# Peptides against a protein of PDB entry 7C96, part 2

Target 1, 73 residues: chain A of PDB entry 7C96
Amino acid sequence: PVIPDDFRCPISLELMKDPVIVSTGQTYERTCIEKWLQAGHGTCPKTQQTLTSTVLTPNYVLRSLIAQWCEAN

## One batch from the design tools (peptide; made by RFdiffusion4, then SolubleMPNN)

Design b1_p8_3_s1 (from b1_p8_3, 3 letters changed)
Fold by OpenDDE base, seed 1:
Structure b1_p8_3_s1 (fold): chain B 73 residues (1-73), chain A 8 residues (1-8)
Amino acid sequence: as target 1 above (73 residues)
Amino acid sequence: PPFLEEFY
C-alpha cells in the first residue's frame, strides 16, 4: 500500500523507523539527519531554516502511528 | 531538493 507522506523521511523518502524531531519541528529518520549534521550543515533539510539546536528528539507518537499502520497493512 | 541527493 501507499505509504502516507507523513510517515516518510523527507531525506530518504522511506518509511521512518526511528523518527526524530529537529528544532524546526520537522521529523526525519535519525540516521539521515545525523549524517546531515555530521557533514557540517546547520539547517533543516526540508525548510532550510537555521537550526536553533542540534538536539534530536525522538518522535514517539509518530513511531507508534507508523507501527500501527504497518500492523494493519 | 538537489542538495540532499547524497542522502537519498
Scores: peptide ipSAE 0.071, ipTM 0.717, DockQ to the pose 0.448
Fold by OpenDDE base, seed 4:
Structure b1_p8_3_s1 (fold): chain B 73 residues (1-73), chain A 8 residues (1-8)
Amino acid sequence: as target 1 above (73 residues)
Amino acid sequence: PPFLEEFY
């Protein structure tokens, strides 16, 4: 089955396992966005906006939705 | 990375 776009990390293009939200409200796979930040980038990959914070907030709702989708497909 | 062409 086709993976919904909202369930794919904008960086890896793969199904997210540990989705986290950045200050712009966009969601990424934790490992992907951490590597992006560690590389010295201070912007959101998707929106190109400057991040007001480097804090990564777990997107538990999305994680649950993805888990439910995986169980059904 | 390849996604930069898409987003930037």
Scores: peptide ipSAE 0.040, ipTM 0.670, DockQ to the pose 0.194
Fold by OpenDDE base, seed 2:
Structure b1_p8_3_s1 (fold): chain B 73 residues (1-73), chain A 8 residues (1-8)
Amino acid sequence: as target 1 above (73 residues)
Amino acid sequence: PPFLEEFY
């Protein structure tokens, strides 16, 4: 079955395992966004908006939804 | 952005 777009990381385009939310409200795979930040970038990959914070907030609801989808498919 | 290809 086709993976829902909201379950794919905007960077890797793969099913997210550890989704985190950045200051712009966009969600990414943790490893992808951490590598982006470590490379010295200060913008949101998806929206190109400047990040007001480098804090990454776990998206536990999305993690659960993805897990439920994986069980059913 | 131009540097995204390294993350694929």
Scores: peptide ipSAE 0.050, ipTM 0.697, DockQ to the pose 0.394
Fold by OpenDDE base, seed 5:
Structure b1_p8_3_s1 (fold): chain B 73 residues (1-73), chain A 8 residues (1-8)
Amino acid sequence: as target 1 above (73 residues)
Amino acid sequence: PPFLEEFY
């Protein structure tokens, strides 16, 4: 079945397994955004906004929604 | 890396 756009990482375009929120409010797969940050970038990949923090906050709600979707599909 | 290309 078609994966909902909100469940796909903006970077990998794949179903997120460990979604995390950056300071701009955008959500990415943890490994993808970590690679981006480790590459020396200080901006949000999707919006190009400067990140006010490099803290990555787990998006537990989305994680649960994705898990529920996976169980049904 | 290819995953970065679409953002620039």
Scores: peptide ipSAE 0.078, ipTM 0.733, DockQ to the pose 0.216

Design b1_p8_3_s2 (from b1_p8_3, 4 letters changed)
Fold by OpenDDE base, seed 4:
Structure b1_p8_3_s2 (fold): chain B 73 residues (1-73), chain A 8 residues (1-8)
Amino acid sequence: as target 1 above (73 residues)
Amino acid sequence: PPFLELFY
């Protein structure tokens, strides 16, 4: 089945397992965005906007939606 | 996108 675009990490292009939200509102796989930040980047990979915060907020709703999709497919 | 190169 076709994976919905909103369920794919913008970086890895894979189905997200631990989606987190950055300050710009974009969602990424936790491991991917952490590596990006650790590399010294202070911008949102997708939008190139400067991050106002490096805090990563778990996207529990999306995580649940992805889990439901995986169970059904 | 260009940033993909950093993860592969």
Scores: peptide ipSAE 0.048, ipTM 0.695, DockQ to the pose 0.505
Fold by OpenDDE base, seed 2:
Structure b1_p8_3_s2 (fold): chain B 73 residues (1-73), chain A 8 residues (1-8)
Amino acid sequence: as target 1 above (73 residues)
Amino acid sequence: PPFLELFY
């Protein structure tokens, strides 16, 4: 089955396992965005907007939706 | 996208 675009990390292009939200509102796989930040970048990979914070907030709703999709497919 | 090289 085709994986919904919203369930794929904008960086890895793979199904997200631990989705987190950055200050711009975009969601990424935790490991991907952490590597980006560790490399010294201060912008959102998808939008190129400057991050106002490096805090990563777990997207539990999306995590659950992805889990439900995996169960059904 | 161009930044993918940093993650592969």
Scores: peptide ipSAE 0.054, ipTM 0.700, DockQ to the pose 0.462
Fold by OpenDDE base, seed 1:
Formats: sequence, C-alpha cells, structure tokens
Structure b1_p8_3_s2 (fold): chain B 73 residues (1-73), chain A 8 residues (1-8)
Amino acid sequence: as target 1 above (73 residues)
Amino acid sequence: PPFLELFY
C-alpha cells in the first residue's frame, strides 16, 4: 500500500525510522536534518522558517504509528 | 523541493 505522506521524511521522501521534531514543529528523519544543519543551514527545509534552536526532539508518537503501520502492511 | 539537491 501507499505510504502515508505524514510518515515520509520531507527530505528523503522515505519512510521515517528515527523521526525528530525541529523548533518549527516539522518532523524529519534524524540523519537528514542533522546533515542539513551540519552543512551550516539555520532554516527549516520544508517551511524555510528560521530555526530558533537546533535541538532535535524525538517524535515518539510518530515512530510508534509508523511501526504499527509497518506491522500491518 | 529545492533542498533535495543536497541529498541526491
């Protein structure tokens, strides 16, 4: 079945395995957003908003939902 | 999206 858009990383366009939330509230695959930040960028890839923090917060709810979806499909 | 160029 088709992967729900909310389960895909905006950067890699693949099913997220370690989703993290940035200061703007958007969620990305950890490795993708870390590479973006390491490249010297200070904006949210999806919204182009300036990040007020570079702290990445694990999105445990989404990780669980994705795991449940994978188990069922 | 334009930012995809950094990952492909």
Scores: peptide ipSAE 0.057, ipTM 0.708, DockQ to the pose 0.520
Fold by OpenDDE base, seed 3:
Order: C-alpha cells, then structure tokens, then sequence
Structure b1_p8_3_s2 (fold): chain B 73 residues (1-73), chain A 8 residues (1-8)
C-alpha cells in the first residue's frame, strides 16, 4: 500500500517510528534530525529555516496514527 | 534531497 507522505520522514523518506517536532513545526524521525543537528547544522532540513531551538518534541499523535496505519496495512 | 548522503 501507498504510505501517506505525512507519515514519511522528510530526511529518510521512510515511515517514521519516533516522530519529533522541531521549532519550525516540521516533523522528522528522531534519529535523522539528531544526526543532522550533531553534524553542526542549525536549520530545518525541509524548510531551510533557522531553528530557534534544538528541543525535539515527540509527536505522539502522529506516532499513534502511523502505528494504526501499520496495523491496518 | 541532497542531505540524504548523511544518512545512507
């Protein structure tokens, strides 16, 4: 089945397992965005906006939706 | 995207 685009990490392009929200409001796979930040980048990969914070907020609703989708497909 | 090289 076709994976909804919103369920894919903008970086890995794969189904997210641990989605987190960055300061720009975009959601990424935790491991991907952490590696990006650790590499010294301070921008949002998708929007190129400067991140005002490096805090990563778990997107629990999306995690649940993805899990439900996986169970159904 | 070009930054994928960091992850693959």
Amino acid sequence: as target 1 above (73 residues)
Amino acid sequence: PPFLELFY
Scores: peptide ipSAE 0.061, ipTM 0.711, DockQ to the pose 0.422

Design b1_p8_3_s3 (from b1_p8_3, 4 letters changed)
Fold by OpenDDE base, seed 1:
Structure b1_p8_3_s3 (fold): chain B 73 residues (1-73), chain A 8 residues (1-8)
Amino acid sequence: as target 1 above (73 residues)
Amino acid sequence: PPFLEEFF
């Protein structure tokens, strides 16, 4: 079945394995957003908003939802 | 997305 849009990383467009939340509230695959930040960017890839922090918070709820979806499909 | 294709 089709992967729900909310389960796909805005950058890789693939099913997220380690989703993390940035200061703007958007969620990305950890590896993707870390590479973006390491390159010196200070904006949210999806919204272009300036990040107030580079802290990445694990999105445990989404991780669980994705795992449940994968198990069922 | 297209605007990030050159980076990723």
Scores: peptide ipSAE 0.073, ipTM 0.743, DockQ to the pose 0.439
Fold by OpenDDE base, seed 4:
Structure b1_p8_3_s3 (fold): chain B 73 residues (1-73), chain A 8 residues (1-8)
Amino acid sequence: as target 1 above (73 residues)
Amino acid sequence: PPFLEEFF
């Protein structure tokens, strides 16, 4: 089945397992965005906006939606 | 970085 775009990490293009939200409101796979930040980048990969914070907030709602989708497909 | 090649 086709994976919904909102369930794919913008960086890895794969189904997210541990989605986290950055300060711009965009969601990424945790490992991907952590690597980006560790590389010294201070911008949102998707929007190129400067991050006002490097705090990563778990997107539990999305995680649940992805889990439900995986169970059904 | 290389891991972002498919994205950018």
Scores: peptide ipSAE 0.069, ipTM 0.735, DockQ to the pose 0.204
Fold by OpenDDE base, seed 2:
Structure b1_p8_3_s3 (fold): chain B 73 residues (1-73), chain A 8 residues (1-8)
Amino acid sequence: as target 1 above (73 residues)
Amino acid sequence: PPFLEEFF
């Protein structure tokens, strides 16, 4: 089945396992965005907007939706 | 995207 675009990490293009939200409101796979930040980048990969914070907030709702999708497919 | 391949 086709994976919904909203369930794919904008960086890895793979189904997210541990989705986290950055200050711009975009969601990424935790490992991907952490590597980006560790490399010294201060912008959102998807929007190129400057991050106002490097805090990563777990997107539990999306995690649950992805889990539900996986169960059904 | 290709320019972000190192973060896969």
Scores: peptide ipSAE 0.071, ipTM 0.743, DockQ to the pose 0.364
Fold by OpenDDE base, seed 5:
Structure b1_p8_3_s3 (fold): chain B 73 residues (1-73), chain A 8 residues (1-8)
Amino acid sequence: as target 1 above (73 residues)
Amino acid sequence: PPFLEEFF
């Protein structure tokens, strides 16, 4: 079935398994954004806005929604 | 995305 756009990582374009939120409010797959940050980047890949923090916050609501979708599809 | 191909 068609994966909802909001469930895809903006970087990998794949279904997110461990979605995390950056300071700009955008959500990415953890491994993708960690690699981006480790490469020395300080901007949001999607919006290109400067990150005010490198802290990654788990998006538990989205994780649950994706899990529910996977069970049904 | 194409603009991120350099990194991923």
Scores: peptide ipSAE 0.082, ipTM 0.751, DockQ to the pose 0.454

Design b1_p8_3_s4 (from b1_p8_3, 5 letters changed)
Fold by OpenDDE base, seed 4:
Structure b1_p8_3_s4 (fold): chain B 73 residues (1-73), chain A 8 residues (1-8)
Amino acid sequence: as target 1 above (73 residues)
Amino acid sequence: SPFLELFY
């Protein structure tokens, strides 16, 4: 089935397994955004806004929603 | 693309 856009990582374009929120409020797959940051980037991939923090906050709600979607599809 | 570089 078609994966909802909100469930796809903006970087990998794949279904997120460990979604995390960056300071701009955008959500990415953890591994993807970590690699982005490790590469020396300090901006939000999607919005190009400068990140005010490099802290990554787990998006548990989205994780749950994705899990539910996976179970149903 | 900096995004593609994450996979290669």
Scores: peptide ipSAE 0.048, ipTM 0.717, DockQ to the pose 0.340
Fold by OpenDDE base, seed 5:
Structure b1_p8_3_s4 (fold): chain B 73 residues (1-73), chain A 8 residues (1-8)
Amino acid sequence: as target 1 above (73 residues)
Amino acid sequence: SPFLELFY
């Protein structure tokens, strides 16, 4: 099946397993955004906006939606 | 459900 765009990480372009929200409100795969931050970047990969925080908040709703989609597919 | 394994 075709993976919904909202379920794909903007970085890896793959189905997200552990989606997290950055300060700009964008969601990424945890491992992807962590590597980005560890590389010394301080901007949002998708929007190029400056991150006001490096805190990553789990997107539990999206994680659940993706899990439900996977169960059906 | 071909994508379930991605969560394991």
Scores: peptide ipSAE 0.034, ipTM 0.636, DockQ to the pose 0.036; fails the geometry check
Fold by OpenDDE base, seed 2:
Structure b1_p8_3_s4 (fold): chain B 73 residues (1-73), chain A 8 residues (1-8)
Amino acid sequence: as target 1 above (73 residues)
Amino acid sequence: SPFLELFY
């Protein structure tokens, strides 16, 4: 079945397993955004906005929604 | 693209 856009990482375009929220409010797969930050970038990949923090917050709600979708499909 | 090359 078609994966909902909100469940796919904006970078990898794959179903997220460990979604995290950045300071701009956008959500990415943890490994993807960590690689981006490690490469020396300080902007949000999707919006190009400057990150006010490099703290990554787990998006537990989205993780649960994705898990529910996977169980049903 | 250079951006995609970082993740693929």
Scores: peptide ipSAE 0.043, ipTM 0.697, DockQ to the pose 0.328
Fold by OpenDDE base, seed 3:
Structure b1_p8_3_s4 (fold): chain B 73 residues (1-73), chain A 8 residues (1-8)
Amino acid sequence: as target 1 above (73 residues)
Amino acid sequence: SPFLELFY
């Protein structure tokens, strides 16, 4: 089945397993955005906006929705 | 992904 775009990491384009929210409100796979930050980038990959914080907030709701989708498909 | 290409 077709994976909803909102369930895919903007970086890896893969189904997210550990989605986290950055300061711009965009959600990424944790490992992907961590690597991006570790590479010295200070912007949101999707929007190119400057990140005001490097804090990554778990998106538990999305994680649950993705899990439910996987179970149904 | 264009982004992942930066890491490989």
Scores: peptide ipSAE 0.049, ipTM 0.717, DockQ to the pose 0.333

Design b1_p8_4_s1 (from b1_p8_4, 4 letters changed)
Fold by OpenDDE base, seed 2:
Structure b1_p8_4_s1 (fold): chain B 73 residues (1-73), chain A 8 residues (1-8)
Amino acid sequence: as target 1 above (73 residues)
Amino acid sequence: SEFLELFY
């Protein structure tokens, strides 16, 4: 089945396993955004907005929705 | 589903 776009990491384009929210409100796979930040970038990959914080907040709702989708497909 | 393995 086709993976919903909202379930794919904007960086890897793969189904997210550990989605986290950045300061701009966008969600990424944890490992992908961490590597981006570690490389010295201070912007949101998707929106190019400057990040006001490097704190990554787990998106548990999306994680649950993805798990439910996987169970059904 | 074939995608379940991604979470185990």
Scores: peptide ipSAE 0.031, ipTM 0.639, DockQ to the pose 0.035; fails the geometry check
Fold by OpenDDE base, seed 3:
Structure b1_p8_4_s1 (fold): chain B 73 residues (1-73), chain A 8 residues (1-8)
Amino acid sequence: as target 1 above (73 residues)
Amino acid sequence: SEFLELFY
């Protein structure tokens, strides 16, 4: 089935398993954004905006929606 | 679902 774009990580383009929200409000797969930050980047991969914080907030709602979608497909 | 194993 076709995976909804909102369920795909902007970096890996794959279905997110552990979606996290960055300071710009964009959501990424945790491992992807962590690698990006560890590489010395301080911007949002999708928007190129400077991150005001490196705190990663779990997107539990999206995680649940993705899980529900996976169960149905 | 073929994707269920990714989460469970």
Scores: peptide ipSAE 0.031, ipTM 0.632, DockQ to the pose 0.033; fails the geometry check
Fold by OpenDDE base, seed 5:
Structure b1_p8_4_s1 (fold): chain B 73 residues (1-73), chain A 8 residues (1-8)
Amino acid sequence: as target 1 above (73 residues)
Amino acid sequence: SEFLELFY
């Protein structure tokens, strides 16, 4: 089936398994954004906005929505 | 359903 764009990580372009929200409000796969930060970047990969924090917040709502989609497909 | 294993 066609994966909804909002369920794909902007970095890996794959279905997110552990989606996390950055300070700009954008969501990424945890491992992808962690590698981005570890590489020394301080901006949001999608928007290029400067991150005000490196804290990553789990997006439990999106995780649930993706899980529901996977169950149906 | 082919992606179910990602969430177990």
Scores: peptide ipSAE 0.032, ipTM 0.633, DockQ to the pose 0.034; fails the geometry check
Fold by OpenDDE base, seed 1:
Formats: C-alpha cells, sequence, structure tokens
Structure b1_p8_4_s1 (fold): chain B 73 residues (1-73), chain A 8 residues (1-8)
C-alpha cells in the first residue's frame, strides 16, 4: 500500500519508526536528524530555519498513528 | 499489516 506522506521522514523518505520533533515543529526519523546535527548543521533540513534548540522530542502521537496504520495494512 | 513487523 501507499504510505501517507506525513508518515515518511523528510530525509530518508521512509516510514518513520522513531519520529522526533525539532524546534521548528517538523518531524524526522531520529537517526536521520541526529546524523544531520552531528555533521555540524544547526538548521531544519526541510525548512532551513535555524534551530533554537537541539532537543529532539518524541512524537508519540504520530508513532501511534503509524503503528495503527501498519496494523491495518 | 505487512509493515507491522517493522515495529517489532
Amino acid sequence: as target 1 above (73 residues)
Amino acid sequence: SEFLELFY
């Protein structure tokens, strides 16, 4: 089945397993955004906005929605 | 459900 765009990481373009929210409100796969930050970047990959924090907040709601979708497909 | 295994 076709994976909803909101369930795909903007970086890997794959179904997110551990989605996290950055300071700009965008969500990415944890491993992808961590690699981006480790490379010395301080901006949001999707919006290019400067990150006001490097804290990565788990997006539990999205994680649950993805899990529900996976169970149905 | 083929994607369910990705979360286990």
Scores: peptide ipSAE 0.031, ipTM 0.635, DockQ to the pose 0.034; fails the geometry check

Design b1_p8_4_s2 (from b1_p8_4 with A2P Y7F)
Fold by OpenDDE base, seed 2:
Structure b1_p8_4_s2 (fold): chain B 73 residues (1-73), chain A 8 residues (1-8)
Amino acid sequence: as target 1 above (73 residues)
Amino acid sequence: PPFLEEFY
């Protein structure tokens, strides 16, 4: 079955395992966004908006939804 | 952005 777009990381385009939310409200795979930040970038990959914070907030609801989808498919 | 290809 086709993976829902909201379950794919905007960077890797793969099913997210550890989704985190950045200051712009966009969600990414943790490893992808951490590598982006470590490379010295200060913008949101998806929206190109400047990040007001480098804090990454776990998206536990999305993690659960993805897990439920994986069980059913 | 131009540097995204390294993350694929």
Scores: peptide ipSAE 0.050, ipTM 0.697, DockQ to the pose 0.391
Fold by OpenDDE base, seed 4:
Structure b1_p8_4_s2 (fold): chain B 73 residues (1-73), chain A 8 residues (1-8)
Amino acid sequence: as target 1 above (73 residues)
Amino acid sequence: PPFLEEFY
């Protein structure tokens, strides 16, 4: 089955396992966005906006939705 | 990375 776009990390293009939200409200796979930040980038990959914070907030709702989708497909 | 062409 086709993976919904909202369930794919904008960086890896793969199904997210540990989705986290950045200050712009966009969601990424934790490992992907951490590597992006560690590389010295201070912007959101998707929106190109400057991040007001480097804090990564777990997107538990999305994680649950993805888990439910995986169980059904 | 390849996604930069898409987003930037």
Scores: peptide ipSAE 0.040, ipTM 0.670, DockQ to the pose 0.194
Fold by OpenDDE base, seed 1:
Structure b1_p8_4_s2 (fold): chain B 73 residues (1-73), chain A 8 residues (1-8)
Amino acid sequence: as target 1 above (73 residues)
Amino acid sequence: PPFLEEFY
C-alpha cells in the first residue's frame, strides 16, 4: 500500500523507523539527519531554516502511528 | 531538493 507522506523521511523518502524531531519541528529518520549534521550543515533539510539546536528528539507518537499502520497493512 | 541527493 501507499505509504502516507507523513510517515516518510523527507531525506530518504522511506518509511521512518526511528523518527526524530529537529528544532524546526520537522521529523526525519535519525540516521539521515545525523549524517546531515555530521557533514557540517546547520539547517533543516526540508525548510532550510537555521537550526536553533542540534538536539534530536525522538518522535514517539509518530513511531507508534507508523507501527500501527504497518500492523494493519 | 538537489542538495540532499547524497542522502537519498
Scores: peptide ipSAE 0.071, ipTM 0.717, DockQ to the pose 0.444
Fold by OpenDDE base, seed 5:
Structure b1_p8_4_s2 (fold): chain B 73 residues (1-73), chain A 8 residues (1-8)
Amino acid sequence: as target 1 above (73 residues)
Amino acid sequence: PPFLEEFY
């Protein structure tokens, strides 16, 4: 079945397994955004906004929604 | 890396 756009990482375009929120409010797969940050970038990949923090906050709600979707599909 | 290309 078609994966909902909100469940796909903006970077990998794949179903997120460990979604995390950056300071701009955008959500990415943890490994993808970590690679981006480790590459020396200080901006949000999707919006190009400067990140006010490099803290990555787990998006537990989305994680649960994705898990529920996976169980049904 | 290819995953970065679409953002620039």
Scores: peptide ipSAE 0.078, ipTM 0.733, DockQ to the pose 0.215

Design b1_p8_4_s3 (from b1_p8_4, 5 letters changed)
Fold by OpenDDE base, seed 5:
Structure b1_p8_4_s3 (fold): chain B 73 residues (1-73), chain A 8 residues (1-8)
Amino acid sequence: as target 1 above (73 residues)
Amino acid sequence: SEFLKLFY
């Protein structure tokens, strides 16, 4: 079935398994955004806004929604 | 790189 756009990482374009929220409120796959930060970038990949923090917050709600979708499809 | 797909 077609994967909802909100369930895809903006970087990998794949179904997120460990979604995390950056300071701008955008959500990415953890491994993708970590590599982006490790490469020395300080901006949000999707919005190009400067990140006020490099803290990554797990998006538990989205993780749960994706898990439910995977079970049903 | 792995991130280029974001900017195309």
Scores: peptide ipSAE 0.038, ipTM 0.676, DockQ to the pose 0.195
Fold by OpenDDE base, seed 2:
Structure b1_p8_4_s3 (fold): chain B 73 residues (1-73), chain A 8 residues (1-8)
Amino acid sequence: as target 1 above (73 residues)
Amino acid sequence: SEFLKLFY
């Protein structure tokens, strides 16, 4: 079955395993956004907005929704 | 870079 777009990381385009929210409200796979930040970038990959913080907040609701989808498919 | 498929 087709993976819902909201369940794919905007960077890797793959199903997210550890989704985290950045300061702009966008969600990414943790490893992807961490590598982006470690490379010296200070913007949101999807929106190109400047990040006001480098804090990454776990998106537990999305993690659960993805897990439920995987169980059903 | 493979981890930045959004751009190329």
Scores: peptide ipSAE 0.036, ipTM 0.665, DockQ to the pose 0.197
Fold by OpenDDE base, seed 3:
Structure b1_p8_4_s3 (fold): chain B 73 residues (1-73), chain A 8 residues (1-8)
Amino acid sequence: as target 1 above (73 residues)
Amino acid sequence: SEFLKLFY
């Protein structure tokens, strides 16, 4: 089935398994955004806005929604 | 890099 766009990581374009929210409010796959930050970038990949924090907040609601979708499809 | 997927 067609994966909802909101369930795909903006970086990998794949279904997110561990979605995390960055300071700009965008959500990414944890591993993707961590690699981005480790590469020395300090901006939001999607919006190019400067990150005010490197804290990654788990998006538990989205994680649950994705899991439910995967289970149903 | 692998991150280029974002831009296309």
Scores: peptide ipSAE 0.038, ipTM 0.672, DockQ to the pose 0.189
Fold by OpenDDE base, seed 4:
Structure b1_p8_4_s3 (fold): chain B 73 residues (1-73), chain A 8 residues (1-8)
Amino acid sequence: as target 1 above (73 residues)
Amino acid sequence: SEFLKLFY
């Protein structure tokens, strides 16, 4: 079945396994956004906005929704 | 991917 767009990492385009939220409110796969930040970038890949913080917050709700989707498909 | 291009 087709993976919902909201369940795909904007960077990897793959189903997210460890989704995290950045300061702009966008969600990415943890490993992808960490690599982005480690490369010295201080902006949100999707929105191009400057990140007010580099703290990554786990998106547990989305993680759960993705898990439920995976179980059903 | 438009976003993958950001890593180059």
Scores: peptide ipSAE 0.032, ipTM 0.644, DockQ to the pose 0.562

Design b1_p8_4_s4 (from b1_p8_4, 3 letters changed)
Fold by OpenDDE base, seed 4:
Structure b1_p8_4_s4 (fold): chain B 73 residues (1-73), chain A 8 residues (1-8)
Amino acid sequence: as target 1 above (73 residues)
Amino acid sequence: PPFLELFY
């Protein structure tokens, strides 16, 4: 089945397992965005906007939606 | 996108 675009990490292009939200509102796989930040980047990979915060907020709703999709497919 | 190169 076709994976919905909103369920794919913008970086890895894979189905997200631990989606987190950055300050710009974009969602990424936790491991991917952490590596990006650790590399010294202070911008949102997708939008190139400067991050106002490096805090990563778990996207529990999306995580649940992805889990439901995986169970059904 | 260009940033993909950093993860592969």
Scores: peptide ipSAE 0.048, ipTM 0.695, DockQ to the pose 0.501
Fold by OpenDDE base, seed 3:
Order: C-alpha cells, then structure tokens, then sequence
Structure b1_p8_4_s4 (fold): chain B 73 residues (1-73), chain A 8 residues (1-8)
C-alpha cells in the first residue's frame, strides 16, 4: 500500500517510528534530525529555516496514527 | 534531497 507522505520522514523518506517536532513545526524521525543537528547544522532540513531551538518534541499523535496505519496495512 | 548522503 501507498504510505501517506505525512507519515514519511522528510530526511529518510521512510515511515517514521519516533516522530519529533522541531521549532519550525516540521516533523522528522528522531534519529535523522539528531544526526543532522550533531553534524553542526542549525536549520530545518525541509524548510531551510533557522531553528530557534534544538528541543525535539515527540509527536505522539502522529506516532499513534502511523502505528494504526501499520496495523491496518 | 541532497542531505540524504548523511544518512545512507
């Protein structure tokens, strides 16, 4: 089945397992965005906006939706 | 995207 685009990490392009929200409001796979930040980048990969914070907020609703989708497909 | 090289 076709994976909804919103369920894919903008970086890995794969189904997210641990989605987190960055300061720009975009959601990424935790491991991907952490590696990006650790590499010294301070921008949002998708929007190129400067991140005002490096805090990563778990997107629990999306995690649940993805899990439900996986169970159904 | 070009930054994928960091992850693959």
Amino acid sequence: as target 1 above (73 residues)
Amino acid sequence: PPFLELFY
Scores: peptide ipSAE 0.061, ipTM 0.711, DockQ to the pose 0.418
Fold by OpenDDE base, seed 1:
Formats: sequence, C-alpha cells, structure tokens
Structure b1_p8_4_s4 (fold): chain B 73 residues (1-73), chain A 8 residues (1-8)
Amino acid sequence: as target 1 above (73 residues)
Amino acid sequence: PPFLELFY
C-alpha cells in the first residue's frame, strides 16, 4: 500500500525510522536534518522558517504509528 | 523541493 505522506521524511521522501521534531514543529528523519544543519543551514527545509534552536526532539508518537503501520502492511 | 539537491 501507499505510504502515508505524514510518515515520509520531507527530505528523503522515505519512510521515517528515527523521526525528530525541529523548533518549527516539522518532523524529519534524524540523519537528514542533522546533515542539513551540519552543512551550516539555520532554516527549516520544508517551511524555510528560521530555526530558533537546533535541538532535535524525538517524535515518539510518530515512530510508534509508523511501526504499527509497518506491522500491518 | 529545492533542498533535495543536497541529498541526491
């Protein structure tokens, strides 16, 4: 079945395995957003908003939902 | 999206 858009990383366009939330509230695959930040960028890839923090917060709810979806499909 | 160029 088709992967729900909310389960895909905006950067890699693949099913997220370690989703993290940035200061703007958007969620990305950890490795993708870390590479973006390491490249010297200070904006949210999806919204182009300036990040007020570079702290990445694990999105445990989404990780669980994705795991449940994978188990069922 | 334009930012995809950094990952492909």
Scores: peptide ipSAE 0.057, ipTM 0.708, DockQ to the pose 0.516
Fold by OpenDDE base, seed 2:
Structure b1_p8_4_s4 (fold): chain B 73 residues (1-73), chain A 8 residues (1-8)
Amino acid sequence: as target 1 above (73 residues)
Amino acid sequence: PPFLELFY
């Protein structure tokens, strides 16, 4: 089955396992965005907007939706 | 996208 675009990390292009939200509102796989930040970048990979914070907030709703999709497919 | 090289 085709994986919904919203369930794929904008960086890895793979199904997200631990989705987190950055200050711009975009969601990424935790490991991907952490590597980006560790490399010294201060912008959102998808939008190129400057991050106002490096805090990563777990997207539990999306995590659950992805889990439900995996169960059904 | 161009930044993918940093993650592969």
Scores: peptide ipSAE 0.054, ipTM 0.700, DockQ to the pose 0.459

